Peptides against a protein of PDB entry 4DOW. Designs and how they scored, part 3

Target 1, 157 residues: chain A of PDB entry 4DOW
Amino acid sequence: TFSWVGRPLPNRKQFQQMYREICMKINDGSEIHIKVGQFVLIQGEDNKKPYVAKLIELFQNGAEVPPKKCARVQWFVRFLEIPVSKRHLLGRSPPAQEIFWYDCSDWDNKINVETIIGPVQVVALAPEEVIPVDQKSEETLFVKLSWNKKDFAPLPP

## One batch from the design tools (peptide; aimed at target 1 W75)

Design b2_p28_5_s3 (made by RFdiffusion4, then SolubleMPNN; its pose is not in this set)
Fold by OpenDDE base, seed 5:
Structure b2_p28_5_s3 (fold): chain B 157 residues (1-157), chain A 28 residues (1-28)
Amino acid sequence: as target 1 above (157 residues)
Amino acid sequence: MPNEVQLKLAKESEEAEKRLEELLEELE
């Protein structure tokens, strides 16, 4: 279950209440607080790895019936999510921990918070920096490049 | 679930794979 933390932000859009933080209750009864600006895992298809996204906004959409708890996100893509025909453009075999900034506007960046699995750590690296592959960093994802459906490029500023 | 995103990703991937397969067949 998901519940808002704190009061709505003062700058509200029509039919929307914006929040800074949301609480996610897990099966064991524990609670995880997720804030705007953090990275999260989003539920994918069955037997597929979850999607990766950065939270931009948290809001309740009052225009929907019934109202829904939503988020706006910046998408990332895993290497295996990139079409096979384009993967060669990377010119290397990336480690499993590498993700790419999705630099396209064709995807809906609005999600239901119910699709959030949990938080994840994402670290931005320079192209020349080596992605650490050790036991301590196995759950950490790393981003060096962006993907715009045509080619790989340096990260957006 | 993010149906729109999943659908877009799946369609793009499938189309790209199809094009690649066709190209590879032409080269054989």
Scores: peptide ipSAE 0.021, ipTM 0.501, DockQ to the pose 0.037
OpenDDE base, seeds 1, 2, 3, 4: peptide ipSAE 0.019, 0.021, 0.018, 0.015; ipTM 0.489, 0.500, 0.394, 0.385; seed 3 fails the geometry check

Design b2_p28_6 (made by RFdiffusion4)
Pose (drawn by RFdiffusion4):
Structure b2_p28_6 (pose): chain A 157 residues (1-157), chain P 28 residues (1-28)
Amino acid sequence: as target 1 above (157 residues)
Amino acid sequence: EEWEERNEEMEELHEEEEELEEELREEL
């Protein structure tokens, strides 16, 4: 379950209250803070890996009744979310830990916070950097490129 | 396919939210 932390950010959109942070309680019993700018795993279909997204806004949406806690995200896509016909354009076999900045506005970016599984560490690497492949049997995901429905390209600014 | 379904559900939800925002502005 989720709760807001502290005061809302200075108002921007009508019927919405924005927050920098959201508190998530687990059945391990503890509390975890997830902030705008951090990344989350978002529950998709039961037979697939979670979606990955960067939190760009956290908000209480008064336009829904009853009101809900929501997030606007920047999506990332997994390699399997890229059309099979386009995968060769990458020119290599990406590891499972590599994900892609989704640079397209066609998919809506609003999610209910209850779809959040939890925070995930996502790291930007230069194209020539190798993915560890280190230890921690890492839960970290790495991003080198964006995908725009047409081609792989550099990470935006 | 999953993204299409999600987008359809989000379009319906946004229509409802826009209608509610209009009603609330009229009340104000």

## One batch from the design tools (peptide; made by RFdiffusion4, then SolubleMPNN; aimed at target 1 V77 D108 I111 T115; its pose is not in this set)

Design b2_p29_2_s1
Fold by OpenDDE base, seed 5:
Structure b2_p29_2_s1 (fold): chain B 157 residues (1-157), chain A 29 residues (1-29)
Amino acid sequence: as target 1 above (157 residues)
Amino acid sequence: SELEELEKKLQEEIKKANEKAKEEAEKKE
């Protein structure tokens, strides 16, 4: 179950109410608050490979019947989501913790908030920085590069 | 729960990779 936290933000977009925060109630009855700018895991079409995204906007779409709680996201891709034929372009074997900024507009960046699994920690690193491999960093994902379906590149500004 | 299962799968992958990296580092000592 998802519910808005706080008052809607002032905006001039017709049929949209924007918010800064949403509350997710999980099965054990506890509540998790997720804010714009945080990273989340998104349920995919399969239950084996959750997607990673950064929340850019939280909004209620009043144009839909019934109105839906939605989010706009910046997608990240896991290495295994990259076509096998192009994985060699990275020039190294990445750790499982590494993800890539998806620098394409071909994916729908609008999601229903009910597809959010939960929050995840993502840390941006410079290309020369080493991804730590220890128990402390086990729950953290790291991003160094972008992927634009053609090649890897430095992170966008 | 579905949430726990999906998170668990991701964490298992990360954990496995971390363990492998540690083992490789130990072998090079």
Scores: peptide ipSAE 0.118, ipTM 0.618, DockQ to the pose 0.019
OpenDDE base, seeds 1, 2, 3, 4: peptide ipSAE 0.038, 0.094, 0.031, 0.032; ipTM 0.518, 0.589, 0.507, 0.517

Design b2_p29_2_s3
Fold by OpenDDE base, seed 1:
Structure b2_p29_2_s3 (fold): chain B 157 residues (1-157), chain A 29 residues (1-29)
Amino acid sequence: as target 1 above (157 residues)
Amino acid sequence: DELEELEKKIQKEIEEANKKAAEEAEKKE
């Protein structure tokens, strides 16, 4: 179950109420608050691993009946999601924890908040920095580069 | 909690899949 936290932000967009934070209720009755700017895991398709995304906007779409709680996201891709024929362009074997900023507009960046599985930790590193591998980092994903379907590049600003 | 366990499970699965993919990519290079 998802519910908005706080008051709607000032918005000029018709039929959209924007928010900074959403509350996710878990089965044990506990609640997790997720904010714009945080990273989340998104439910994948059947037999696919979850997607990784950064929350850019949280909004209720009043143009839909009934109104839906939605998010706009920046997608990240896992190495496995990159076409096999292009993987060599990385020039190295990435650690399992590495993800890439998806620098393309061909993917729909609007999601239903109900597809959010939960928050995930993502840390940005410089391209030359080594991804740490320790017990604390096992649950942390790292991003060093972007992927634009043609090549790898430094992260966008 | 249940969500944390799920997240850990998902992360492990992603990690394993990426590791395998990286190893396969290395073999093809």
Scores: peptide ipSAE 0.028, ipTM 0.544, DockQ to the pose 0.022
OpenDDE base, seeds 2, 3, 4, 5: peptide ipSAE 0.023, 0.026, 0.024, 0.025; ipTM 0.531, 0.547, 0.462, 0.445

Design b2_p29_2_s4
Fold by OpenDDE base, seed 3:
Structure b2_p29_2_s4 (fold): chain B 157 residues (1-157), chain A 29 residues (1-29)
Amino acid sequence: as target 1 above (157 residues)
Amino acid sequence: DELEKLLKKIQEEIEKANKEAAEKAEKER
């Protein structure tokens, strides 16, 4: 069960009520709060292929019948999802923990909040910084670059 | 796909943590 936390933000869109935070209720007395700006794991086609995303907006979509709790996200892409013919553009073999900021608009960035599995740790690094591979950070994902289907580039501001 | 395995592991840990949190909350009531 998902419920909004706090009051809605000033409405900029006629059919949407925006929020900063949502509560994922596990059971009575147990809940997880997820905020705009946090990174989350999203359900994929199956349990084997979840997606990583950054929450950009949380909103109730009043245009739908019935209204749905939704999120707008920034997607991340895996290296192996990049065409083989373009992987050489990275100039290195990325570690397993590296993901890339997907700088394209061809993916639907609207999701139902019910597809959120939970928060994940994503750390932005400078290109020269080494990705830690120790046991302490084994579940931390790292992002250095964006991918725009043409080339790799520095992360957007 | 090593990353796929990692993401699945993360998912499992999240689900495990949620379950433990739920159990703890129930015990504290």
Scores: peptide ipSAE 0.436, ipTM 0.804, DockQ to the pose 0.045
OpenDDE base, seeds 1, 2, 4, 5: peptide ipSAE 0.432, 0.422, 0.425, 0.426; ipTM 0.802, 0.797, 0.798, 0.799

## One batch from the design tools (peptide; aimed at target 1 E114)

Design b2_p30_2 (made by RFdiffusion4)
Pose (drawn by RFdiffusion4):
Structure b2_p30_2 (pose): chain A 157 residues (1-157), chain P 30 residues (1-30)
Amino acid sequence: as target 1 above (157 residues)
Amino acid sequence: ENPREYLEELEEEQEEEDEEKLEEEEEEEE
């Protein structure tokens, strides 16, 4: 379950209250803070890996009744979310830990916070950097490129 | 295909359930 942490950010949008941070309680019993700018795993279909997204806004949406806790995200896509016909354009076999900045506005970016599984560490690498492949049997995901429905391209600014 | 379609459908289902609960609360209040 989720709760807001502290005061809302200075108001921007009507009927919404924005927060920098959200508190998430687990059945391990502890509390974890997830902040705007951090990444989350978002529950998708049961037979697939979670979506990955960067939190760009956290908000209480008064336009829904009853009101809900929501997040706007910047999507990432997994390699399997890229059309099979387009995968060769990458020119290599990406590891499972590599993900892609989704640079397109066609998919809506609003989610209910209850779809959040939890935080995930996502790291930007230069194209020539190699993914560890180091130990921790890492839970970290790495991003080198964006995908725009047409081609792989550099990470945006 | 839209991989994010599932999140849209889940949101619609949650809204329908919340509407049914609000209708039941109104009937009880009457």

Design b2_p30_2_s4 (made by RFdiffusion4, then SolubleMPNN; from b2_p30_2, 18 letters changed)
Fold by OpenDDE base, seed 2:
Structure b2_p30_2_s4 (fold): chain B 157 residues (1-157), chain A 30 residues (1-30)
Amino acid sequence: as target 1 above (157 residues)
Amino acid sequence: MDPRAWLKEKAKEEEEEAKKKLEELLKKLS
């Protein structure tokens, strides 16, 4: 169950009422608050690791009946999501915790909030910085580079 | 439900294009 937290933000977008925070209630009754700017795991296909995204906007889509709770996101990709023919461009074998900033702007950055599994910690590192792989940070993801379908590059500003 | 189905499709297209280019290069080197 998802519910908006706080008052709608002032905006001029037709059929889109924007918010800064949403509450996710899970089966055990506990609540998790997720805000714009935080990183989340998005449900993917069965038997596959979830997608990673940064929340850019939270909004209710009034163009649909009934209105749906949605989000605009910045996508990240895992190494295994990159085409096999281009993986060699990285020049190394990344750890499982490494993700890449998807540097392609598309209109297809909208998701339903019901696909959100939960929050995840994402840490940005310099390219030369070593990714720490320990038990305490096993669930933390790290990003060093962007991927624009052609090559890897430094993170966008 | 796959919220990134469009990404997967684009990735496949890029892979196919890369395959074609590789095949052309191999033919040229023969």
Scores: peptide ipSAE 0.040, ipTM 0.556, DockQ to the pose 0.112
OpenDDE base, seeds 1, 3, 4, 5: peptide ipSAE 0.042, 0.034, 0.039, 0.040; ipTM 0.562, 0.415, 0.561, 0.526; seeds 1, 5 fail the geometry check

Design b2_p30_3 (made by RFdiffusion4)
Pose (drawn by RFdiffusion4):
Structure b2_p30_3 (pose): chain A 157 residues (1-157), chain P 30 residues (1-30)
Amino acid sequence: as target 1 above (157 residues)
Amino acid sequence: EEEELREELLSRSEPLTQEEIEHALSLERE
């Protein structure tokens, strides 16, 4: 379950209250803070890996009744979310830990916070950097490129 | 139809069960 942490950010959008941070309680019993700018795993279909997204806004949406806690995200896509016909354009076999900045506005970017599984560490690498492949049996995901429905390209600014 | 299902799942307001979270994280570690 989720709760807001502290005061809302200075108001921007009508009927919404924005927060820098959200508190998530687990059945391990502890509390975890997820901030705007951090990444989350978002529950998708039961037979697939979670979506990955960067939190760009956290908000209480008064336009829904009853009101809900929501997030706007920048999507990332997994390799399997890229059309099979386009996968060769990458020119390599990406590891499972590699993900792609989704640079397209076609998919809506608003989610209910209840769809959040939890935070995930996502790291930007230069194209020539190699993914560890280190130890921790890492839960970290790495991003080198964006995908725009057409081609792989550099990470935006 | 797949996009509608995706939006339905993203619009879910019921909290995730523990079983669902463990299942999703198990898939993530695969």

Design b2_p30_4 (made by RFdiffusion4)
Pose (drawn by RFdiffusion4):
Structure b2_p30_4 (pose): chain A 157 residues (1-157), chain P 30 residues (1-30)
Amino acid sequence: as target 1 above (157 residues)
Amino acid sequence: EEEEEEEEIEKFEEEREKEEEKALEKAEEE
């Protein structure tokens, strides 16, 4: 379950209250803070890996009744979310930890916070950097490129 | 190609709506 932490950010959108941070309680019993700018795993279909997204906004949406806690995200896509016909354009076999900045506006970016599984560490690497492959049997995901429905390209600014 | 892209967007939105309904139902049960 989720709760807001502290006061809302200075108002921007009508009927919405924005927060920098959200508190998530687990059945391990502890509390974890998830902040705008951090990344989350978002529950998708049961037979697939979670979506990955960067939190760009956290908000209480008064336009829904009853009101809900929501997030706007920048999507990433996994390699399997890229059309099979386009995968060769990468020119290599990406590891499972590599993900792609989704640079397209076609998919809506609003989610209910209850779809959040939890935070995930996502790291930007230069194209020539190698993914560890180091230990911690890492839960970290790495991003080198964006995908725009056409081609792989550099990470935006 | 444009029709396929529209169908993909629609499927993604339907999936997200289902997943949101499931998350609400689980939150009510708790």

Design b2_p30_5_s3 (made by RFdiffusion4, then SolubleMPNN; its pose is not in this set)
Fold by OpenDDE base, seed 1:
Structure b2_p30_5_s3 (fold): chain B 157 residues (1-157), chain A 30 residues (1-30)
Amino acid sequence: as target 1 above (157 residues)
Amino acid sequence: SEAEKKKKEEELKKLVKEEIKKREEERKKL
């Protein structure tokens, strides 16, 4: 269950209310607050690791009946999502915690907030910086590069 | 009513499932 936190932000878009924060009620009855700018896990197929996204906007689409709680996101990709034929372009075997900034516009960046599993920590690293692989960092994902369906590149600004 | 709430929940679940499926299909095009 998701509910908006705080008052709507000033918005010029007709039938849309923008928010800074959303509350996710979890199974034990506790609540998790997620804000714009944070990273989240998004539900994928069963038996697969969830997708990773950065929240760019939180909004209610009042043009839909019933109104839909939505987010606009920046997508990330996991290494195993990259076609086998192109994985060699990385030039190394990445740790399981590494994700890549998806630098294409061909995916729908709008999601239903109900597909959010929860927040996740994502840390940007320099290419030369080592990804720590210890029990303390198991919950943290790391991004060094972008992927544009053709090649890997430095992170966008 | 509780019946209406349940119906809305079921509709939402269906919508979510459809969205997940659509996203999976899009991501297979990498």
Scores: peptide ipSAE 0.586, ipTM 0.894, DockQ to the pose 0.726
OpenDDE base, seeds 2, 3, 4, 5: peptide ipSAE 0.583, 0.584, 0.584, 0.584; ipTM 0.894, 0.893, 0.893, 0.894

Design b2_p30_7 (made by RFdiffusion4)
Pose (drawn by RFdiffusion4):
Structure b2_p30_7 (pose): chain A 157 residues (1-157), chain P 30 residues (1-30)
Amino acid sequence: as target 1 above (157 residues)
Amino acid sequence: LMAAAAKRRAELGAALRRAAELAAAAPPIP
């Protein structure tokens, strides 16, 4: 379950209250803070890996009744979310930990916070950097490139 | 989807704390 932390940010959009942070309680009983700018795993279909997204906004949406806690995200896509016909354009076999900045506006970016599984560490690497492959049996995901429905390209600014 | 996410948060409690610490310490991505 989720709760807002502290006061809302200075108002921007009507019928919405924005927050920098959201508190998430687990059945391990503890509390975890997830902030705008951090990344989350988002529950998709039961037979697939979670979606990955960067939180760009957290908000209480008064336009829904009853009101809901929502997030706007920047999507990332997994390699399997890229059309099979386009995968060769990468020119290599990405590891499962590598993900792609999704640079397209076609998919809506609003989610209910209840779809959040939890935070995930996502790291930007230069194209020539290698993915560890180091230990921790890492839960970290790495991003080198964006995908724009057409081609792989550099990470945006 | 929300119910499945809640079930998975229950299953992943310790992993999520680790992931949260790592995410808090990670460099910002534009």

